# Designs tried in a protein design run: peptides against a protein of PDB entry 2YKT. Part 70

Target 1, 231 residues: chain A of PDB entry 2YKT
Amino acid sequence: SRSEEMHRLTENVYKTIMEQFNPSLRNFIAMGKNYEKALAGVTYAAKGYFDALVKMGELASESQGSKELGDVLFQMAEVHRQIQNQLEEMLKSFHNELLTQLEQKVELDSRYLSAALKKYQTEQRSKGDALDKCQAELKKLRKKSQGSKNPQKYSDKELQYIDAISNKQGELENYVSDGYKTALTEERRRFCFLVEKQCAVAKNSAAYHSKGKELLAQKLPLWQQACADPS

## One batch from the design tools (peptide)

Design b1_p29_2 (made by RFdiffusion4)
Fold by OpenDDE base, seed 1:
Structure b1_p29_2 (fold): chain B 231 residues (1-231), chain A 29 residues (1-29)
Amino acid sequence: as target 1 above (231 residues)
Amino acid sequence: EPENPYPEIDEEALEEEVEELEEEFEELE
């Protein structure tokens, strides 16, 4: 029936969230933590590289013929420090606004979804059983009426069961329909939250890239000019 | 019953966030 099919669809949405989405989200968080660690590793390695560049700048500053290039090398290291600060800010956001929040959500969601599905199943079954009972009682009543010398005795009760069946059928259909919409909304909430948090990461990443591009574009002409013949 | 860990969808807030992101990307161009 339509109600039975919609019931199966509803259960499948909850099962998909619990068995596919949440495990995939846990994996996503794990991959995010690995990515964060790798970026922290890059940051550390970059610090060593630019610290070595500063040493080259010191040597230039102590030289007889390259003193002005020492300042250039120091500026290069300083620009890197500023870019690095932006990266660290992005990483903090990535950790605090994405990974930590998703980890909290996914941990709580197993319990919530289990309870929500159980609640839906319990109420759906209750309404279904109540409908089946009324249908069975109507069938029994009709059988009694056929064997009775006075069938009119059961007419009012037959009408009551017919009305009850109609009402319970409508209630079941509405409940299952609403349950399906609710389940789809629950799935959508989870994807929307992921998208929103990923947008925040993207915003912070864009700021990092923009700042890096800006700083380098501003300084490159000056650094190149320092390598030109003195005017 | 456990509380839903995920917020309700706020379409207006999402639209505003998208608009802000679009503005930021335009500034980067």
Scores: peptide ipSAE 0.293, ipTM 0.732, DockQ to the pose 0.584
Fold by OpenDDE base, seed 4:
Structure b1_p29_2 (fold): chain B 231 residues (1-231), chain A 29 residues (1-29)
Amino acid sequence: as target 1 above (231 residues)
Amino acid sequence: EPENPYPEIDEEALEEEVEELEEEFEELE
């Protein structure tokens, strides 16, 4: 029946969230933590590289013929420090606004979804059983009427069961329809939350890239000319 | 019953947030 099909669809939405979305989200969080760790590793490695660059700048500053190049190397290291600070801010956002929040949600969601599905199933079954009972009673009544010498005696009761079946069928269909819409909304809420948090991360990433571009664009012409125009 | 861990979708707030993000991205272009 239409109601049975829609019921199966509803259950499948909840199952998809529990069995596909949530495990995938856990994996996404795990991959995010790995990515965060790798970026932190980049930060650490970059510090070592630019500290070594500063040392080269010190040597240039101590030279008789390359003093001005020492200042250039120091500026390069300083610009990197500023870019690195922006990266650290992005990483903090990535951790706090995406990973931590998703982790909190996914840990709670299994319990919620199980309860929500169970509630829906219980009420759906209750309405279905009530409908089945009325249909069974109508069938019994019709069988009794066919065997009777006075079938008209059962006509009013037959009409009552037909009306009751129609009403209960409508109630079941409405409930299952609403249940399906609710389940789809639950799925959408989870994807929306993921998208929103990913957008926040994207914003912070954009700020990092913008700041890096700005700082480098400002200084790069000066650095490029330093060897061509000795002081 | 356990509480829904995910917030309700506020379409208006989401639209505003998206608009703000769009403006910020346009500024970055």
Scores: peptide ipSAE 0.297, ipTM 0.725, DockQ to the pose 0.499
Fold by OpenDDE base, seed 2:
Structure b1_p29_2 (fold): chain B 231 residues (1-231), chain A 29 residues (1-29)
Amino acid sequence: as target 1 above (231 residues)
Amino acid sequence: EPENPYPEIDEEALEEEVEELEEEFEELE
């Protein structure tokens, strides 16, 4: 029946969230943590490189003929420090605004979805059973009426059961339809939340890249000129 | 009953946030 099909669709939405979305989201979080760790590793390695560059700048500053190049090397290291600070801010956002929040959601969601699905199933079954009962009673009444010497005695009750069946069928159809809409909304809420958090990360990433580009674009011409125009 | 861990979708708030983001990105270009 249409109601049975809609019921199956509703259950399938909940199952898709529980069995596909949530496991995939857990994997996404795990991959995010790996990515964060790798970026932190890059940060650490870069620090060592630019600390060594500072040492080269110190040597240039101590030289008789290359003092101005010492300042250039220090500026290069300073720009790196500023870029690195922006990266650290992005990473904090990535951790706190995406990973932590998603981890909290996914941990709670299994319990919520199980309860929501169970509630839906219980009420759906209750309405279904009530319909089936009325249908069964109508069938019994019709059988009694056919065997009776006075069928008219059962006419009013037959009408009452027909009306009750119609009403209960309508109620079941509406309930299942609303259940399906609710389930789809639940699915959409989860994807929307993910998209919103990814947008926040994207914004922070854009700021990091913009700042890096800006700082390098401002300084690079000056650094190039330092070798061409010795003081 | 367990509480829904995910917020409701606020379409109006999302539209406003998109507009704000568009403005911010235009300033960065």
Scores: peptide ipSAE 0.302, ipTM 0.713, DockQ to the pose 0.474
Fold by OpenDDE base, seed 3:
Parts: structure tokens; sequence; C-alpha cells
Structure b1_p29_2 (fold): chain B 231 residues (1-231), chain A 29 residues (1-29)
């Protein structure tokens, strides 16, 4: 029946969230943590590289013929420090606003979805059983009427059962329809939240890249000129 | 009963946020 098909669809939405979306989101969080760790590793490795660049700047500053290039090398290291600070801020946001929040939601969602599905199934079954009972009673009444010498005695009661079946069928169909809409809304909420959090990550990433571009664009012409115009 | 861990969708607020994002990204192009 239409109600049985829509019931199966409703259960499949909840199962898809529980068995496909949530495990995939857990994997996404794990991959995010790996990415965060790799970027932190880049930060650490970059510190060593630019500390070594500062040492080269010190040597240039102590030289007689390359003193001005020492200042250039120090500026390169300082710009790197500022870019790195922006990266650390982005990573902090990535951790606190995306990964931690998604991890908390995934943990809570297993319990919520299980309870929501169980509530839906219990009420759907209750309405279905009530319908089946009325259909069974109508069938018994019709058998009794066919065996009776006065079938007209049961006509009013037959009409009452027909009306009750129609009403219960409508109630079941409406409940399952609303259940399906609710399940689809639950799925959409999860994807929307992920999209919103990815937008926040994208904003933070844009700020990091913009700051880096700005700082380098300001200094790069000066650094390029330093070798062509010795002091 | 456990509470829903995900917020309700505010379509109007989401549309406004997307519009702001589009404006910010257009400025970056």
Amino acid sequence: as target 1 above (231 residues)
Amino acid sequence: EPENPYPEIDEEALEEEVEELEEEFEELE
C-alpha cells in the first residue's frame, strides 16, 4: 500500500543517517584531525626553516658588503611569523568551530536518532494495529451477517466499521506522511549544519590567504630591489 | 527524550549569510 511504501521510505531515511551519514561524518572528522595535525607539522617545520633564515640574516648584518641584505632576510622571517600566526588562528577556529562541534553532535545523534525512529515505529505500529483490528471486526461482522436470517440487523454496525476504517486509514497515512517529511528534515538539518560549518572554515581560510598575499605583496618589491641597489 | 543535537533550519538567516558570503568572495575575485 501507499502507507506501507512511505513507511519503508521513512525508516530508510533514518537508517541512512544512522548507517551512512554518521559513519561518514566520523570519518570526515578523523580526516580533519589528520589535516590539522599535518598543518601543525608544517608550522613546526617552517619555524626551523625561518629560524635558519634569521641566522643567515645575522651573518649578512655582520658582513661589510651585504649588511642591507641582513635587514631583508629579517623582514622575510618576520612576514613568515605573521603569516604563521594567521594560520594558527585559522587552525584554532577549524578545531573549535568545526571538528569539536561535529564530534559532539555525532556522539549525541546516535541516541537521538535511535529514540526518534523508535518513537515513530511505535506510533506507526499502534495506528496500524488499530486499523487491522477494525478490519478484522468488520470481516467477522460480515460473516455473521451472511449466516443470519436477518442481515439488516447488522447494517448500521457495518457502516460504523467502514467509517472507522476510513478514518483510521486516513490517520495512518497522514502520520506516515508527516513522519517522512520529518525524517527528510532531519537529514537536511545535518547537511545544512555541515555546509554552514564549512562556510565558516572557508571564511577563515580566505582571511589567512588574504593576509599572506597582502604582507608578501607589500614587501616583495623591496626585497627584489635590494640586490640591484646595494647600499 | 534526548534532544535533537542539530539546530532547526532558519532558511531566511541562511539565505542572508549566503548572500553576505557571495559579496565577500566577489570582492576577493
Scores: peptide ipSAE 0.297, ipTM 0.713, DockQ to the pose 0.576

Design b1_p29_2_s1 (made by RFdiffusion4, then SolubleMPNN; from b1_p29_2, 8 letters changed)
Fold by OpenDDE base, seed 2:
Structure b1_p29_2_s1 (fold): chain B 231 residues (1-231), chain A 29 residues (1-29)
Amino acid sequence: as target 1 above (231 residues)
Amino acid sequence: EPENPWPEIDEEKLKKEVEELKKVFEELA
């Protein structure tokens, strides 16, 4: 029946969230944490490299003929520091605005979804059973009427059951339809949240890349000029 | 009953946020 099909669709949405979305999201979070760790590792390694560059700058500054190049090397390290600050902001956002929030929600979702699905199933079954009961009673009444010497005695009751069946069927269909819409909304809520948080991360990532590009574009010509024009 | 951990979708809020993001990206470009 139409209601049975819609019911199956509804259950399938919940099943998809529980068995596909949530596990995938957990994996996504895990991969995100790994990515964060790797970026932190890059940050740490870069610090060592540019600290060493500063040392080279110090040596240049102590030289008689390369003092100006010392300043250049220091500027290079400073630009790196600024870029690194932007990266740290991005990472902070990545952690706090995406990973942590997703983790909190996904951990709670199993309980919620189980309860929501159970509630839906219970009510759906209740309405279905009520319909089935009325149908069975009508069938029983018709059998009784057919065997009776006075079938007219049961006519009013038959009409009553027919009306009840119609009403209960409509109610069941509406309930299942609403249930399906609700389930789809649940699914959409999850994806929307993910997209929103990814957008927040993307915003911060863009800022990081922009800052890096800006700083390097500004300074690189000056650094090259220092090599070409010794003091 | 357990509370839904996911927020409701606010379309108007989302539209506003999109516009703000567009502005931010334009400024960064």
Scores: peptide ipSAE 0.338, ipTM 0.804, DockQ to the pose 0.490
Fold by OpenDDE base, seed 4:
Structure b1_p29_2_s1 (fold): chain B 231 residues (1-231), chain A 29 residues (1-29)
Amino acid sequence: as target 1 above (231 residues)
Amino acid sequence: EPENPWPEIDEEKLKKEVEELKKVFEELA
C-alpha cells in the first residue's frame, strides 16, 4: 500500500542517518583532526625554517657587501610571520567552529535518533493495527452477511466499518506522510549544520590565502629588485 | 526524551549568512 511504502521510506531515512551519515561524520571529524595536526606541524616546521632564514639575514647584515639583502631576508621572515598568524586563526576556527561542534552533535545523535524512530514506529504501528482490526471486522461481517437469510440486517454496520476504515486509512497516511517529511527534515538539519560550519572554515581559509597573496604581491617586486640593484 | 542535538533550520538566517559569505568571497577573489 501507499502507506506501507512511505513507512518503509521513512524508516530508511532514519536508517541512513544512523548507519551511514553518523559513522561517516565521525570519520570526517577524525580526518579533520588529522588534518589539523598536520597543519599544526606545518606551522611548527615553518617557524624553524624562517628562524633559520632570519639567521641568514643577520649574516648578510654583518657583511660589507650584502647589508641590504639582510633587510630583504628579514622582511621575508616578517611576511611569513603575518601569514602564519592568519593560518593560526584559520586553525582555531577549524577546531572550534567545525570539529568541536560536529563532535558534540554526533555523540548525542544516536540516542536521539533511536528514540525518535521508536516513537514514530510505535505510533505508526498503533494506527496500522487499528486499521487492520477494522478491516478484519468488516471482512467477518461480510462473511456473516453472505451466509445470512437476511443480508440487509448487516448493511448499516457494514457502512460504519467502511467509514471507519476510510478515516483510519486517511489518518495513517497523513501520519506516515508527516513522519517522512520529519525524517527528511532531520537529515537536512544535519547537512545544513555541516555546510554552515564548513562555510565558516572556508571563510577563514579564504582570509588566510588572501592575506598571503596580498603580502607577497606587495613585497615580491621589492625583494626581486634588491639583487638587481645593489646599494 | 533526548533533545535533538542538531539545531532547527532557520532558512532566512542561513540564506543571509550564505549571502554574506558570498560577498566576502567576492571581495577576496
Scores: peptide ipSAE 0.334, ipTM 0.799, DockQ to the pose 0.506
Fold by OpenDDE base, seed 5:
Order: structure tokens, then C-alpha cells, then sequence
Structure b1_p29_2_s1 (fold): chain B 231 residues (1-231), chain A 29 residues (1-29)
């Protein structure tokens, strides 16, 4: 029946969220944590490299013929420090605004979805059982009427059962239809949240890349000129 | 009953956020 098909579709949406979306989201969070760790590792390794660059700048400053290049090397290290500060801010946001929030939600979601699905199934079954009961009673009544010498005695009661079946069928169809819409909305809420939080990450990433580009664009011509113009 | 851990979709809020993001990206370009 149409209601049975819609019911199966509704259950399949909940099953897809529970068995496909949530495990995939947990994996996404795990991959995000790995990515965060790798970027933190890059930050640490970069610090060592640019600390060594500062040491080269100190040596240039101690020289008689390359003192001005010492300042250039110090500026290069300072620009790196500013870029790394932006990266650290992005990573904090990535952790606090995306990973932590997704982890909290996915942990709670199994209990919520189980309860929501159970509630839907209980009410759907209740309405289905009530419909089946009315259909069974109508069938019993029709059998009695066919075996009776006075079938007209049961005509009013037959009409009442037909009306009750029609109403209960309509109620079941509406409930299952609403259940399907609710399930699709539940799925959409999860994807919308993911997209929204990923947009926030993208915004922070754009700020990081823009700041790096801006700082390097401002200083790079000056650094190149310092090599061309010995002081 | 357990509370839904996911927020409701607010289309108007989302539209505003998209507009704000567009402005931010324009400023960064």
C-alpha cells in the first residue's frame, strides 16, 4: 500500500542517518583531528626553521658589509610569526567551532534518533493496528450478513465500519506522510549544520590566506631591493 | 524525551549569514 511504502521510506531515512551518516561523521571528525594535528606539527617545525633564520640574521648584523640584510632576515622571521599566529587562531576556531561541536552532537544523536524512531514506530503501529482491527471487524460483519436471513439488519453497522476504515486510513496516511517529512527534515538539519560550520572554517581559512598574501606582498619587494642596494 | 542535538533550520538567518560571508570575501579579495 501507499502508506506501507511511505513507512518503509521513513524508516530508511532514519536508518541511513544512524547507519551511514553518523558513522561517516565520526570518521570526518577523526580525519579533522588528524588534519589539526598535522597542521600543529607544521607550525612547530616552521618555528624551528624561522628561529634558525633569525640566527642567520644575527650573523648578518654582526658583519661589517651585510648589516642591513640582518634587518631583512629579522623582518622575514616577523612576517612568519604573524602568519603562524593567524594559523593558530584558525586552528583554535577549527577545533572549538567545528570538531568539538560535531563530536558533542554525534555522541548525543544515537540516543535521540533511537527515541525518535521508536516513537514514530509505536504510533504508526498503533494506527495500523486500529485500522486492521476495523477491517477485520468489517470482514466478520460481512460474513455474518451473508449467512443471515436478514442482511439489512447489518447495513448501518457496515456503513459505520466503512467510514471508520476510511477515516483511519486517511489518518494513517497523513501520519506516515508527516513522519517522512520529519525524517527528511532531520537529515537536512544535520547536513545544514555541517555546511554552516564548514563555511565558518572556510571564512577563517580565507582570512589566514589573505593575511599571509598581504604581508608577503608588502614586504617582498623591499626584501629584494635590499639585495640590489648595498648600504 | 532526549533533546534534538541539532539546531532547527532558520532560512532567514542562513540568508543573512550568506550575505555577510559574501561581504567578508569581497573585503578579503
Amino acid sequence: as target 1 above (231 residues)
Amino acid sequence: EPENPWPEIDEEKLKKEVEELKKVFEELA
Scores: peptide ipSAE 0.332, ipTM 0.795, DockQ to the pose 0.498
Fold by OpenDDE base, seed 3:
Structure b1_p29_2_s1 (fold): chain B 231 residues (1-231), chain A 29 residues (1-29)
Amino acid sequence: as target 1 above (231 residues)
Amino acid sequence: EPENPWPEIDEEKLKKEVEELKKVFEELA
């Protein structure tokens, strides 16, 4: 029946969230943590590299013929520091605004979804059982009427059961339909939240890249000129 | 009963945020 099909669809939505979406989201969070760790590792490694660059700048500053290049090397290290600070801010946002929030939500979601599904199933079954009972009673009444010498005696009761069945069928269909819409909304809420938070991450990432581009674009012409114009 | 951990969808808010983001990325392009 249409109601049975829609019921199966509803259960499948909840099942998909519980068995596909939530595990995939947990994996996404894990991959995000790995990505964060790798970027933190880059930060640490870069510090060592640019500290060594500063040392080269110190040597240039002590030289007779390359003193101005010392300032250039120091500026390169300073630009790196500023870019790194922007990266750290982005990573902090990435951790606090995306990963932590997703982790908290996905942890709570198993209990919520189980309860929501159970509530739906219980009420769906209750309405279904009530419908089945009325259908069974109508069938019994019809058998009794067929065996009777006065079938007209049961005509009013038969009409009452037919009306009750129609009403209960309509109620069941409406309930299952609403249940399906609710389930789809639950799925959409999860994806929408992910998209919104990923947009925030993208905005922070854009700021990081823009700052880096701006700083390098400002200084690069000066650095290139330094070798061509010795002091 | 456990509470829904996911917020309700605010379509108007989402539309505004999307439009703002579009402007930001258009300026960066």
Scores: peptide ipSAE 0.330, ipTM 0.783, DockQ to the pose 0.573

Design b1_p29_2_s2 (made by RFdiffusion4, then SolubleMPNN; from b1_p29_2, 10 letters changed)
Fold by OpenDDE base, seed 4:
Structure b1_p29_2_s2 (fold): chain B 231 residues (1-231), chain A 29 residues (1-29)
Amino acid sequence: as target 1 above (231 residues)
Amino acid sequence: EPENPWPEIDEEELEKRQKELEEVFKKLA
């Protein structure tokens, strides 16, 4: 029946969230933590590299013929420091606004979804059973009427069961339809949250890239000329 | 019953945030 099909679809949505979305989200969080760790590692490694660059700048500053190049090397290190600060801000956002929040929600979701699905199933079954009962009673009544010498005796009761079946069928269909919409909304809520938080991360990432581009674009021409213009 | 851990979809809030993001990205472009 239409209601049975819709019921199956509804259950499948919940099942998809529980068995596909949530496990995938947990994996996504794990991969995110790994990515965060790697980026933190890059930050640390970069610090060492640019500290070493500063040392090269110090040596240049102590030289008689390359003193001005020392300033250039210091500027390069300073620009990197500013870029790195922006990266750290992005990482904080990545951790606090995406990973932590997703982790908190996915941890609680199993219990919630189980309860929600169970509630829906219980009510759906209740309505279905009531409908089946009425249908069975009508069938029994019709059999009794066919075997009777006075079939008209059962006509009023037959009409009552027909009306009851119609009403219960409509109620079941409406309930299952609403249940399906609710389930789809549940799924959408999860994806919307993910998209929203990922957008926040993307915003901060864009700021990082923009800052880097801006600073390097400003300074690079100066640095490129340094060797051509000795002191 | 356990509480839904996921926030309800607020279309107005989403639209507001979308506009804010668009403004940010326009500045960055």
Scores: peptide ipSAE 0.316, ipTM 0.745, DockQ to the pose 0.477
Fold by OpenDDE base, seed 3:
Order: sequence, then C-alpha cells, then structure tokens
Structure b1_p29_2_s2 (fold): chain B 231 residues (1-231), chain A 29 residues (1-29)
Amino acid sequence: as target 1 above (231 residues)
Amino acid sequence: EPENPWPEIDEEELEKRQKELEEVFKKLA
C-alpha cells in the first residue's frame, strides 16, 4: 500500500542517518583532527627553520659587506611568523567551530534518533493496528450479515465501519507522510549544518591565504632587489 | 525526550549569511 511504502521510506531515512551519515561524520571528524595535527606540525617545524634563518641574518648583520642582507633575512622570518600566526588562528577556528561542535552533536545524535524513530514507529503501529482492527470487525460483520435472514439489520453498522476505516486510513497516510517529511528534514538539517560550518572554515582559510599573499607580495620585490643594491 | 542536537534550518538567515559570504569571497578573490 501507499502508506506501507511511505513507512518504509521513512524508516530508511532514519536508518541512513544512523548507519551511514553518523559513522561517516565520525570519520570526517577523525580525519579533520589528523589534518589539524599535521598543520600544527608544520607550524612547529617551520619555527625551527625560520629560527635558523634568523641566525643566518645575525651573521649577515655582523659581516662587513652583507649587513643589509641581514635585515632582509630578518624580514623574511618576521613575515613567516605573521603568516604562521594567521594559520594558528585558522586552526583554532577549525577546531572550535567545526570539529568540536560536530563531535558534540554526533555523540548526542544516536540517542535522539533512536528516540525519534521509536516514537514514530510506536505511533505508526498504533494507527495501523487500529485500522486493522476496524477492517477485521467489518469483515466479521459482513460474514454475519451473509448468514442472516435480515441483512438490513447490519447496514447502519456496516456504514459506520466503512467511514471509520476511511478516516483511519487517511489519518495513517497523513501521519506517515508527515513522518517522511520530518525524516527528510532531519537529514537536511545535518547536511546543512555541515555545509555552514565548512563555509566558515573556508572563510577563515581564505583569510589565511590572503594575508600570506598580501605580506609576501609587499616584501618580495624588496627582497629580490637586495643582492643588487650596495650596502 | 532527548533534544535534537542539530539546529533548525532558517532559510532567511541562510540567505543573509550566503550574501555576506559571497561578498567576503569576492573581496578576497
């Protein structure tokens, strides 16, 4: 029946969220944490590299013929520091605004979805059982009428059952239809949240890249000219 | 009953945020 098909679809949406979306989201969070760790590692490794660059700048500053190149090397290290600071800010946002929030929500979602599905199933079954009972009673009444010498005695009651069945069928169909819409909305809410948080990450990432581009574009011409200029 | 951990979808707010993001990305591009 239409209601049975819609019921199956509804349950499948909940199952898809519970068995596909949530596990995939957990994996996504895990991969995000790995990515964050790797980027933090880059920051740490870069510090060592540019600290060594500063040392080279100190040596240049102490030289007789390369003093101005010392300043260039210091500027290179400083620009890098600023870029890394921006990266760290991006990572903080990545952690706090995306990973932590997703983790909190996915941990709570199992209990919520289980309860929501159970509530739907209980009410759907209740309405279905009530319909089945009414249909069964009508069938019994019709059998009794067939065996009776006065079938007209049961005509009013038969009409009442027919009306009740029609109403209960309509209620069941509406309930299941609403249930399906609700389930689809639940799924959409989850994807929408993910998209929104990814947009925030993208914004912060763009800011990081823009800052780096700006700083390097400003200084690179100066640095490229340094070797040609006298001290 | 447990609360839904996911926020409701507000289409108007989404549209507003979308426009804001588009402006930001346009400036950064």
Scores: peptide ipSAE 0.312, ipTM 0.739, DockQ to the pose 0.527
Fold by OpenDDE base, seed 2:
Structure b1_p29_2_s2 (fold): chain B 231 residues (1-231), chain A 29 residues (1-29)
Amino acid sequence: as target 1 above (231 residues)
Amino acid sequence: EPENPWPEIDEEELEKRQKELEEVFKKLA
């Protein structure tokens, strides 16, 4: 029946969220944490490299013939520091605004979805059972009427059951239809949240890349001419 | 009953955020 098909569709949406979306989201979070760790590792390794560059700058500054190149090397390290600061801001946002929030939500979602699905199923079954009962009673009544010497005795009651069946069928269909819309909305709101948070990450990532491009574009010409124009 | 951990979709808020993002990216471009 139409209601049964819609019911199956509704249950499938909940099933998809519980068995596909949530596990995939957990994996996404795990991969995000790995990504964050790797970026933190890059930051740490870069610090060591540019600290070593600073040391080279110090040596240049102590020299008699290369003092000005010391400043250049210091500037290179400073630009890196600024870029890394921007990266750290991005990482903080990535962690706090995306990963942490997703983790909290996905951990709570199993309980919520189980309860929501159970509630839907219980009410759906209740309405279905009520419909089935009315149908069964009508069938029994018709059998009695056929075997009766006075079938007219049951005519009014038959009409009542017919009306009840029609109403209950409509109620069931409406309930299941609404349930399906609700389930689809549940699915959509999860994806929307993910998209929104990912947009925030993208914004912060863009800022990081822009900052790096800006700083390097500004300084690189100066650094390139440093050897050609000794003081 | 457990509370829904996911926020409701607010189309107006989404539109607002979209405009804000567009402004940010214009500045970065």
Scores: peptide ipSAE 0.315, ipTM 0.745, DockQ to the pose 0.484
Fold by OpenDDE base, seed 5:
Structure b1_p29_2_s2 (fold): chain B 231 residues (1-231), chain A 29 residues (1-29)
Amino acid sequence: as target 1 above (231 residues)
Amino acid sequence: EPENPWPEIDEEELEKRQKELEEVFKKLA
C-alpha cells in the first residue's frame, strides 16, 4: 500500500542517517583531527625554519658588506610570523567551530535518532493496528449480515465502520507522509550544519590566504631588489 | 525524550552568511 511504502521510506531515511551519515561523520571528524595535527606539525617545523632564517639575518646585519640584506631577511621572517598568526587563527576555528561541535553533536545523535525513530514506529503501528481492527470488525459484521434474515439491521453499523476505516486510513497516510517529511528534514539539517560550519572554516581559511597574499605581494618587490642594490 | 542536537535550519541566517562569504571571495578574486 501507499502508506506501507512511505513507511518503509521513512524508516530507510532514519536508517541511512544512523548507519551511513553518522559513521561517515565520525570518520570525517577523525580525518579532520589528523589534518589538524599535520598542520600543527607544519606550524612547528616552519617556526624552526624561520628562526634559523632570523639567525642568518643577524649574521648579515653584523657583516660589513651585507647589512641591508639582514633587514630583508628579518622582514621575510616577520611576514612569515604574521602569516602564521593567521594560520593559527584558522586552525583554532577549524578545531572549535567545526570539529568540536560536530563531535559533540554526533555523539548525542544516536540517542536522539533512536528515540525519534521509536516514537515514529510506535505511533505508526498504533494507527495501523487501529485500522486493521476496524477492517477486521467490518469483515465480521459483513459475515453476520450475510447470514442474517434481516441484513438491514447491520447497515448503520456497517456505514460507521466504513467511515472509520476511511478516516483511519487517511490519518495513517497523513501521519506517515508527515513522518517522511520530518525524516528528510532531519537529514537535511545535519548536512546543513556541516555545510555551515565548513563555510565558517572556509571563510577563516580565505582570510589566512588573503593575508598571506597581501603581505607577500607588498614585500616581495622590495626583497627582489635587495641584491641588485649596492651595499 | 532526548533533545535534537542539530539546530533547526534558519534560512535567513543562511542567506546572510552566504552574502558574507560571497563578499569575502569577491575580494579574493
Scores: peptide ipSAE 0.313, ipTM 0.746, DockQ to the pose 0.593

